# Ledger of designs, part 14: peptides against a protein of PDB entry 3EFO

Target 1, 262 residues: chain A of PDB entry 3EFO
Amino acid sequence: SQLADLYKSCETDALINFFAKSAFKAVLHQPLKVIREILVNQTAHMLACYRKNCASPSAASQLILPDSMKVLPVYMNCLLKNCVLLSRPEISTDERAYQRQLVMTMGVADSQLFFYPQLLPIHTLDVKSTMLPAAVRCSESRLSEEGIFLLANGLHMFLWLGVSSPPELIQGIFNVPSFAHINTDMTLLPEVGNPYSQQLRMIMGIIQQKRPYSMKLTIVKQREQPEMVFRQFLVEDKGLYGGSSYVDFLCCVHKEICQLLN

## One batch from the design tools (peptide; aimed at target 1 Y50 S61 I64 K70)

Design b1_p21_1_s1 (made by RFdiffusion4, then SolubleMPNN; from b1_p21_1, 7 letters changed)
Fold by OpenDDE base, seed 1:
Structure b1_p21_1_s1 (fold): chain B 262 residues (1-262), chain A 21 residues (1-21)
Amino acid sequence: as target 1 above (262 residues)
Amino acid sequence: PPVDLPDDPEEALAQVLIEEP
């Protein structure tokens, strides 16, 4: 059907870019609450239309997503949780204005990375491999106390270290004997010169490649105060200031779809 | 997201079905 073909051809990343720019433009003339409601409504309506006209028969309790839109909800939730649409006390008015303007000029690839960061398990690096580690979902549940993770969203880069990170990796990255000796005030990794350090630098370089902005590096130790800032980039988790988890958002969307169809 | 997880536990928890139209 024509409608089925439309959903098959849908480019979710482009759609999110459009929604983001539309919403961020609307911020100038409409209340944030209204804008968020519109975005949720649009999401629900698109998916309700699919359920009604294209989806295979299934139980009403089942949330059905077309494959082309399988990541629409998660990105939409990230958009809804952005400081431009959901103000947070720790974010200044100037910072919100800056982010709004940045997104208004972002292409599809930039906005995709901005709203859903890349989170890489650096501790799993094979020094003999040229392959990048597979990204993990942006949730605290995917972190480990024994792990080291690199997070990047096109504007910021974080190196997160678990409290039980391997000393040999710490030595390899920072040239210090233990976790306690890592200086989190540094914004550049030392050039240690071993294969692991070189590979990490290569990965960071690849991430930075073709990005319009130079990402500042922040070193984050687990259980230290600055980790709270890092956790705000774990976009699938519940936010500190009213932002929903991905799961909660899915439930919300599902309920709204059901209301539209019943 | 950059992670392709068609059968993610969290999606299962939320009773999400992904299908081709």
Scores: peptide ipSAE 0.234, ipTM 0.729, DockQ to the pose 0.273
OpenDDE base, seeds 2, 3, 4, 5: peptide ipSAE 0.195, 0.200, 0.208, 0.207; ipTM 0.758, 0.771, 0.755, 0.741

Design b1_p21_1_s2 (made by RFdiffusion4, then SolubleMPNN; from b1_p21_1, 9 letters changed)
Fold by OpenDDE base, seed 2:
Structure b1_p21_1_s2 (fold): chain B 262 residues (1-262), chain A 21 residues (1-21)
Amino acid sequence: as target 1 above (262 residues)
Amino acid sequence: PPILLPDDPEKALASILIEEP
């Protein structure tokens, strides 16, 4: 069917870019609450239409996604949780304005990275490999107290260190003897010159490559106050300012689809 | 994202099906 072909050819990254720009444009003339509701409704309607007209027979309790839209919900949730669409006083007007302007000019690839960051387990680096480590899901559940993670979304770069990060890696990266000695006020890694440091710098360089904006590095220690800022980028978790976890959002979308089809 | 399904989908949803239309 024509609808089936449409869903087959759908590009989720393009859709998210479209929804983001549309929503961010609407911020100028519509309440944020209304914009968020519209986005959820649009998501539910698209998926309900698929379920009704294109999906294979299945139990009503099952959430069915076309392959082309398999990541639509997660990206949509990220969009909904973006500071531009939040009216919390903890978010400055300047920050919202800044991010709004950035997204309005972003291409599809840039917006994809912006809404769902790369989270890389740096502590697993093979210094002999030229490949980037496999990204993990942006959730606290994927972090470890023994781990070191690099997060990047095209605008910000964070190096997160667990409280039990290996001293050898800390020394390799920062040239200090322990976690406690790491200076989080630094925005640049020292050039220690060992293979691990070089590999990390290479990875950071690759991530920065072809990005339109220079990402400032923020060093984050687990359990310190600045970690709260870092946690905002763990987009699959519950938002600090009222946003849903990915799981909660899926449930919400599923319920809304069911309501549309009943 | 690298993984599409929630860590504990059973708590949230009965099942998630991804299919080619």
Scores: peptide ipSAE 0.224, ipTM 0.727, DockQ to the pose 0.308
OpenDDE base, seeds 1, 3, 4, 5: peptide ipSAE 0.017, 0.017, 0.015, 0.015; ipTM 0.554, 0.537, 0.514, 0.513

Design b1_p21_1_s3 (made by RFdiffusion4, then SolubleMPNN; from b1_p21_1, 8 letters changed)
Fold by OpenDDE base, seed 1:
Structure b1_p21_1_s3 (fold): chain B 262 residues (1-262), chain A 21 residues (1-21)
Amino acid sequence: as target 1 above (262 residues)
Amino acid sequence: PPVLLPSDPEEALAQVLIEEP
């Protein structure tokens, strides 16, 4: 059917870009609450239409997504949790205005990375490989006290270190003997020169490539106060200021779909 | 971007099915 073909050809990343720009434009004329409600409603309506007209028969307890939209909910939740649509006390009006303008000019690839960061387990690096490590989901549950993770969203870059991160990696990256000796005020990694350091720098370089903005590096130690800022980029987790976890959002969308189809 | 599943089985209150229309 024409409708089935439409869902097959859907480009979710382009859709999210469109929704983001539309919503961010609407911020100037409509209440944030209304904009968020519209976005959720649009998401539910699209998926309800699929469920009604295209989806295979299944129990009402099932949330059914077309493959082309399998990541629509997660990105939509990220959009809904963005400081432009969900104000946070730690974000100034100027910063919010800045981010709004940035997104208004972002291409599809930029907005995708911006809303859902890349989180890389760099502690698993094979120094003999030139391949980037596979990204993990942006959730605290995917972190490890023994791990070191690099997060990037096109604007910011974080190097997160677990309290039990290997001393040999600490030495390799920072040229210091232990976790306690790491200076988190640094915005640049030292050029230690060993294979691990070189590979990490290469990865950072690759991430920075083809990005319109230079990403500032922030070093984050687990259990220190600045980690709270880092955790805001773990977009699948529940936000501190009213943002839903991804799981909660899925439940919300599913509920709304069911309501539309009753 | 990372390949994401809509839900983790242990966390999902509702099962998520992905299909080709």
Scores: peptide ipSAE 0.304, ipTM 0.785, DockQ to the pose 0.277
OpenDDE base, seeds 2, 3, 4, 5: peptide ipSAE 0.221, 0.197, 0.229, 0.286; ipTM 0.722, 0.735, 0.729, 0.768

Design b1_p21_1_s4 (made by RFdiffusion4, then SolubleMPNN; from b1_p21_1, 7 letters changed)
Fold by OpenDDE base, seed 3:
Structure b1_p21_1_s4 (fold): chain B 262 residues (1-262), chain A 21 residues (1-21)
Amino acid sequence: as target 1 above (262 residues)
Amino acid sequence: PPVLLPSDPEEALARVLIEEP
């Protein structure tokens, strides 16, 4: 059917980019709550339409996504949780305005990375490998107190350090003996010169080279105050001040779809 | 395209069915 073909040809990344720009434009004239509701409704309507007209029969408890939209919910939730649409006290008005303007100019690839960051377990680096480590889901549940993680969203870069990070890695990266000695005011990693340090720097370089904006590095120690800012980039977690976890959002979307179809 | 998919073994994600139209 024409409708099935439409869903098959759908480019979710382009759709998210469109929704983001449309929503961010609407911020100037509509209440944030209304904008968020519209986005959720649009998501539910698209998926309800699919289930009604295209999907295979399945249990009512099942959420069905066309393959082309398999990541629509997660990115939509990220959009809904963005500080432009969901204001947070720790984000200044100027910062929100800046982010809004940036997104309005972003291409599809840039917006995808912006809304869903790369989170890389760099403590598992193989210094002999030329491959980037596999990204993990942006959730606290994927972090480890013994781990070191690099997060990048095209605008910001964070190096997160667990409280129990291996001293040998700390020394390898920072040339200091322990977690306590790490200077979080640093915006650049020291050139220690060992293979691990070189590999990390290479990875950071690769990430940066693929992005149009220069990302400032922020070093974050677990359980220190700045970690709160870092945690806002763990987009699948429940946010403060009304932001839903990805799981909660899936449930919300499913319920709304059911309401539309019943 | 996005690298991460809602396909991990978490309970909520297990209830998501992805299909071709």
Scores: peptide ipSAE 0.267, ipTM 0.775, DockQ to the pose 0.292
OpenDDE base, seeds 1, 2, 4, 5: peptide ipSAE 0.232, 0.241, 0.222, 0.245; ipTM 0.734, 0.752, 0.744, 0.760

Design b1_p21_2 (made by RFdiffusion4)
Pose (drawn by RFdiffusion4):
Structure b1_p21_2 (pose): chain A 259 residues (1-239, 243-262), chain P 21 residues (1-21)
Amino acid sequence: SQLADLYKSCETDALINFFAKSAFKAVLHQPLKVIREILVNQTAHMLACYRKNCASPSAASQLILPDSMKVLPVYMNCLLKNCVLLSRPEISTDERAYQRQLVMTMGVADSQLFFYPQLLPIHTLDVKSTMLPAAVRCSESRLSEEGIFLLANGLHMFLWLGVSSPPELIQGIFNVPSFAHINTDMTLLPEVGNPYSQQLRMIMGIIQQKRPYSMKLTIVKQREQPEMVFRQFLVEDKGGSSYVDFLCCVHKEICQLLN
Amino acid sequence: SHHVVEFENGEPVPSTLPFPS
């Protein structure tokens, strides 16, 4: 009968999986604007209830989120940014219908990765003694012109290359000497390489391991290339609203529920 | 237990922002 126990026991990934499927089923029944509004308001409602009933007294300039829901807003914003709940500019209806379908079948492990892609820094990789590098936030702010990154959501795998990308690596991977020597339209498996091209293929394997669909590799050269597509998977950035924007929005309506 | 996000002039303080691991 205590609300504190309800919240202390929640799982964001499980909640996100439900909201996503619930919203994606509703796409075939209600205006998308209506669906997004329900999502945002339900999110503000859950947090406002915690604030007025469980949270110890704190200043109004603060937005209080339970531990169980620490990253719930970030993921909810990712759902709202997703092309299924978004619109016309680019992204075919065939792409939306397809993604809407893929999510309807997903387990928790799949939906967590689908809505928050895994960004791995490759240029800072520890040679032959690896075990998959630490992940980095899904934002352009964590990309470096000197860096090479791996981005996966379970369906797509992007190998991102910066302009000042170390030629040493571009050689040990693409077998070519320089950055401007790579052609994106040749997105096939590169072998050779002794320390790196192997350590990279090692992590590309480990990533695919538990994943049902074999991912489509897409190489992205930084500055004005196909990168536009890649930017979509940096879900923390604006690309809908940014993570911070959404957080700013939820607090407004949480306050509107004046308590 | 919970997390607090602080606001200054309607904007959140970056140090208090939660992010997934």
Fold by OpenDDE base, seed 2:
Structure b1_p21_2 (fold): chain B 262 residues (1-262), chain A 21 residues (1-21)
Amino acid sequence: as target 1 above (262 residues)
Amino acid sequence: SHHVVEFENGEPVPSTLPFPS
């Protein structure tokens, strides 16, 4: 059908870019609550329409997503949790204005990375491989005390270190004997020169490639104060300022779709 | 083609959760 063809042609990255810019334009003349409600409503209606007109018969308990839009909900939740759309006094007007302006000028590829960061398990690196490690879900549940993770969203880059991260990797990356010796005030990795250090630097270079902004590196130790900032980029988790987790959002969207189709 | 998110006890099954990769 014509409608089915339309959904097949849709690209989530283009959609989220459109929704983000539309919402961030709307904040100038509409209440934030209304904007958030519209975004949720639009998401539910788009998916309900697909289920009704394009999807094969299935159980109502299932959430059916067109393959081209399967990651739309997670991006939409990230958009809803952005500081520009949150009414919290803890968020400065300057920060809202800054992020609004950034997104308003972002291309499709930029906004995709901005809303859902890359989270890479650096501790699993094969120094003989030229491939990037497979990204993991942006959630605390995917971190490990024994792990080292690199997170990047096109604007910020974080190197997160578990409290039990391997000493050999710490030495390989920082040229220090232990976790306790890592200086988190550094914004650059030392040029240690071993294969592991070189591989990590290569990965960081690939991530930085073609990004419009130079990403500052922040080194984060697990259980230290700066980790709170890092956790805000784990976008699938519940937000500090009242944003829903990805799981909660999917439940909400699913419920609304069911209501629309009853 | 479509993606199915399964639900158990009102919660989505983690293995069926799509994410950007």
Scores: peptide ipSAE 0.648, ipTM 0.959, DockQ to the pose 0.804
OpenDDE base, seeds 1, 3, 4, 5: peptide ipSAE 0.645, 0.642, 0.643, 0.642; ipTM 0.959, 0.959, 0.959, 0.959

Design b1_p21_2_s1 (made by RFdiffusion4, then SolubleMPNN; from b1_p21_2, 10 letters changed)
Fold by OpenDDE base, seed 1:
Structure b1_p21_2_s1 (fold): chain B 262 residues (1-262), chain A 21 residues (1-21)
Amino acid sequence: as target 1 above (262 residues)
Amino acid sequence: SDVRVEFVDGKPLPETLPYPE
């Protein structure tokens, strides 16, 4: 059907870019609460329409997503949790304005990475491989105390180190003997020169080359104060400023879809 | 094909959650 073809042709990245820009424009003349409700409603209506008109019959216990929109909900939740759409006193007007302007000028690819960062388990790096490690879900549940992770969202880059990170990797990356010796004030990795260090630097370079902005590197030790900032970019988790987790958002969307169809 | 997110006791199963890859 024509409608089915429409859904198949949809590009979630483009939709999120559109929704983000439209919402960020709307903040100038509409209450944040209304904007958030509109976004949720639009999401629910789109998916409800698909379920009603395009999808095969399924149990009410299931949320049905067209393949083209399978990641729409997670991106939408990330958008909803953006500081621009949150009315929190902890977020300065300047920060909101800054984020708003950034997104308003982002292309489709930029906004994709911005709303859902890449989280790479670099402790699993194959120094002989030219491929990037597979990204993991942006959630604390995917981190490990023994792991080292690189997170990038096009604007920021974080190197997160577990408290039990392998000393050999720490030595390889920082040329120091232990986790305790890592200086988190550094914004650049040292030129250690071993294959692991070189590979990591290459990966970071590749990530940077794909983005229009120079990403600042922040080194984060687990259980230290800066980790709180890092965790804000684990977008599937509950937001620091009251945003829903991905799970909770899906529950909300599913509930609304059911209400629309019942 | 469609992606299905299964809900049990009002919560989706983590293994069914789609994410950008």
Scores: peptide ipSAE 0.667, ipTM 0.967, DockQ to the pose 0.841
OpenDDE base, seeds 2, 3, 4, 5: peptide ipSAE 0.647, 0.645, 0.645, 0.650; ipTM 0.964, 0.964, 0.964, 0.964

Design b1_p21_2_s2 (made by RFdiffusion4, then SolubleMPNN; from b1_p21_2, 10 letters changed)
Fold by OpenDDE base, seed 1:
Structure b1_p21_2_s2 (fold): chain B 262 residues (1-262), chain A 21 residues (1-21)
Amino acid sequence: as target 1 above (262 residues)
Amino acid sequence: SYVLIDFVDGKPVPETLPFPE
């Protein structure tokens, strides 16, 4: 059917870019609450339509996502949790304006990374491999005290270190003997020169490539104050300012779909 | 082609959740 073909041809990255820009334009003349409701409704309606007209019969307890839109919900939730769409006094007008303008000028490739950052397990690096490590879910549940992770969203880059990060990796990256000796005020990694350091720098370089802005590097130690900022980019988790987790959002969407179809 | 998300006790099974890769 024409409808089925439409869903097959849909590109979630383009769609989220469209929704983001539309929503961020709408904030100028519509209440934030209304905008959020519209976004959720649109998501639910698209998925409900698919379930009704395109999908094979399935249990009501299951959520059916077109393959082309399988990551639409997570992106949509990230959009909903963006400071531009949140009515919180903790968020300054300047910050809202800044974020709004950034997204309004982003291309499809930029917005996808912006809304869902890339989180890489650096502690698993193979210094002999030219391949980037596989990205993990942007959630605290994927972090480990023994791990080192690199997060990038096109604007910011974070190097997160667990409290039990391997001393050999710390030495390899920072040329210091232990976690306690790492200086988190630095914005550049030292030129240590070993294969691990070189590989990490290469990865960082690749991530920086084709990005319109130079990403500032922030080194974050687990359980230190700056980690709170880092956790804001773990977009699958519950937001700092009341945004839903990915799990909670799916529950919401599923519920609304059921309401539309029943 | 589609992805099925299973729900248990009203919550989706985390292992089945899609994310950008």
Scores: peptide ipSAE 0.687, ipTM 0.970, DockQ to the pose 0.835
OpenDDE base, seeds 2, 3, 4, 5: peptide ipSAE 0.666, 0.679, 0.670, 0.686; ipTM 0.969, 0.969, 0.968, 0.970

Design b1_p21_2_s3 (made by RFdiffusion4, then SolubleMPNN; from b1_p21_2, 8 letters changed)
Fold by OpenDDE base, seed 1:
Structure b1_p21_2_s3 (fold): chain B 262 residues (1-262), chain A 21 residues (1-21)
Amino acid sequence: as target 1 above (262 residues)
Amino acid sequence: SHVLVDFVDGKPVPETLPFPE
């Protein structure tokens, strides 16, 4: 069908870029509440239309996502949780203005990474392989006390270390004997020169490639105060300022789809 | 082609949640 072909041609990264810029333009003339409602409604309507006209019948308890848009909901939730679309007093006008301007000038690839960061399990690196480790979900549930993770969103880069991260990896990365000796004030990794350090630096270099801005590196120790800043980038979790988790958002979208089709 | 997300007790099953790769 014509509709089926349309959905096949959709590109989620282009869609989220469009929705983000449209919403961030709208904040100048429309209430934030209205903008958020429009975004949710648009998401629900697109998916409802697919279920009605393109998808094979399935149980009502299941949410059907076209393959081309399977990650649209998670991106949309990230957009909804952006400070530009929140009216919390804790968020300064300057911060909202800054974030708005950044996104308004972002290309499709940049906005994709911005809204959903890459989270890489660095502790699983194979020094004999040139391949990047597979990214994990941006959620606290995917972290481990024994792990080391690199997070990047195109603007910021975080190296998160679990309290029980392997001492040999700590020494390999930082050239210090233990977790307690890591200096979190550093913004650059030392050039230790071992294969693991070189591999990590290579990965960081690849992530930085073709990005318009040089990402600032922040070293984060688990259970220290700065970890809270890092956790804000775990976008699938509940937001600090009242944003929904990915799970909660899907429940909301699914409910609205059912209402539209009933 | 489509992805199915199962819901149990009103919540989606985490194992079936799609995410950017």
Scores: peptide ipSAE 0.657, ipTM 0.966, DockQ to the pose 0.831
OpenDDE base, seeds 2, 3, 4, 5: peptide ipSAE 0.614, 0.628, 0.622, 0.650; ipTM 0.961, 0.963, 0.962, 0.965

Design b1_p21_2_s4 (made by RFdiffusion4, then SolubleMPNN; from b1_p21_2, 9 letters changed)
Fold by OpenDDE base, seed 1:
Structure b1_p21_2_s4 (fold): chain B 262 residues (1-262), chain A 21 residues (1-21)
Amino acid sequence: as target 1 above (262 residues)
Amino acid sequence: SYVLVDFVDGKPVPETLPFPE
């Protein structure tokens, strides 16, 4: 059908860029509450239309996502949780203005990475492989005390270290004997020169490649204060200043779809 | 082609949740 073809032609990265810029423009003349409601409604309506007109019959307990839009909900939730669309007093006007301006000038690729960061399990690196490790979902549930993770959103880069990170990896990355000896004030990794260090630097270089801004590196130790800042970028979790988790958002969207169709 | 997200007790099954990359 014509509708089916339309959904197949949709690109989520382009859609989220469009929705973000549209919403951030609307902030200038519409209440934030209204903008958030519109975004949720648009998401629900698009998916409801697909279920009604394009998808085969399925159980009501299931949410049907077009393959081309399967990650639209998670991106939309990230957009809704952006400080520009929040009215919390803890968020300064300057921060909102800054974030708004950044997104308004972002291309499709930039906004994609901005709203959903890459989270890479660095502790699983194979020094003999030239391939990047597979990204994991941006949630605390995917972290481990024994793990080391690299997070990047196109503007910031974090290297998160679990309290039980392998000493050999600590030595390989930082040239120090233990987790306790890591200096979190550094913004650059040392030139250790071993294969593991070289692979990590290569990965960081690939992530930085073709990005408009040089990402600042922040070293984060688990259970230290700076970890709280890092956790704000775990976008699938519940936001610090409000906003739903990915799971909760899907529940909300699914409920609204059911209401539209029943 | 589409993806199905299963719900159990009103919550989506985490293993079925799509995410970028």
Scores: peptide ipSAE 0.672, ipTM 0.968, DockQ to the pose 0.834
OpenDDE base, seeds 2, 3, 4, 5: peptide ipSAE 0.627, 0.652, 0.648, 0.668; ipTM 0.964, 0.966, 0.965, 0.967

## One batch from the design tools (peptide; aimed at target 1 Q62 L63 D67)

Design b1_p22_1 (made by RFdiffusion4)
Pose (drawn by RFdiffusion4):
Structure b1_p22_1 (pose): chain A 259 residues (1-239, 243-262), chain P 22 residues (1-22)
Amino acid sequence: SQLADLYKSCETDALINFFAKSAFKAVLHQPLKVIREILVNQTAHMLACYRKNCASPSAASQLILPDSMKVLPVYMNCLLKNCVLLSRPEISTDERAYQRQLVMTMGVADSQLFFYPQLLPIHTLDVKSTMLPAAVRCSESRLSEEGIFLLANGLHMFLWLGVSSPPELIQGIFNVPSFAHINTDMTLLPEVGNPYSQQLRMIMGIIQQKRPYSMKLTIVKQREQPEMVFRQFLVEDKGGSSYVDFLCCVHKEICQLLN
Amino acid sequence: PSHVALDMDSLEEDADKLMDEA
């Protein structure tokens, strides 16, 4: 009968999986704007209820989120930015219908990765003694002109290359000497390489391991290349609203529920 | 109950800290 126990026991990934499927089913029944509104308001409602009933007294300039829901807003914003709940500019209806379908079948492990892609820094890789590098936030702010990154959501796998990308690596991987020497349209498996091209293929394998669909590798050269597509998977950035924007929005309506 | 407080005057900084901890 205590609300504190309800919240202390929640799982964001499980909640995100439900909201996503619930919203994706509703796409075939209601205006998308109506669906998005329900999502945002339910999110503000859950948090406002915690604020007025469980949270110890705190200043109004603060937004209080339970531990169980620390990253719920970030993921909810990712759902709202997803092409299924978004619109016309680019992204075919065939792409929307397809993604809407893929999510309807997903388990928790799949939806977690689908809505928050995994961004791995590759240029800072420890050689032959690896075990998959620490992940980095899904934002352009964590990319470096000197860096090479791996981004995966379970369906797509992007190998991102910066402009001042170390030629040493571009050689040990693409067997070519320089950055401008790589052609994106040749997105096939590169072998050779003794220390790195192997350590990279090692992590590309480990990532695919638990994943049902074999991912489509897409190489991205930084500055003005296909990168436009890649930017979509940096879900923390604006690309809908940014993570911070959405947080700013939820607080407004939480305050509107004046308490 | 334990929770995280995010200040609206420094939301960006607190959001970054939250994400680093996550």
Fold by OpenDDE base, seed 3:
Structure b1_p22_1 (fold): chain B 262 residues (1-262), chain A 22 residues (1-22)
Amino acid sequence: as target 1 above (262 residues)
Amino acid sequence: PSHVALDMDSLEEDADKLMDEA
């Protein structure tokens, strides 16, 4: 059917770009709460329409997602939790305005990365490999106290260090003997010159490459105050200021779909 | 039309699987 073909042609990255720009434009004229409600309703309506008209019959206890939209919910949740649509005390008005303006000009690839960051386990780096480590899910459950992770969203770059990060890696990256000696006020990594340091710098360079904006590096120690800011980029988790987890959002969407179809 | 089904009774597991395969 024409409708089925439409859903097959839809790409989540394009949709989220469209919804983001539409929502961010609406911020000028509508309350944030209303905008968020509209986004949820639009998501539910789109998926309800698919379930009703395109999908084979399935149990009411199932959430049915077209393949082309299988990750739409996670991105939509990221959009809903973005500081432009959900105010956070740690984000200034100027920063919100800045991010809003940036997103309004972003292409599909840029907005995708912006809403769902890349999180890399750099403690697993093979110094003999030229390949980037595989990204992990943006959730605290994927972090480890023994790990070191690099997070990037096209605007910000974070180096997160677990409290039990290997001293050899700490020394390799920072040229200091322990976690406690790391200066988190630094925005640049020292040029230590060992293979691990060089590889990390290379990775950071690759991530920065082809991005329209220079990402400032923030070094974050686990259990220190700045970690709270970092955790806001773990977009699958429940937000500190009212944002839903990915799973909670799926429940919400399912409930809304059921209401529309009943 | 190809689709993914998430079971609400095992949503966390199904969602994790979906995201891990995405």
Scores: peptide ipSAE 0.624, ipTM 0.958, DockQ to the pose 0.942
OpenDDE base, seeds 1, 2, 4, 5: peptide ipSAE 0.613, 0.615, 0.605, 0.609; ipTM 0.956, 0.956, 0.955, 0.955

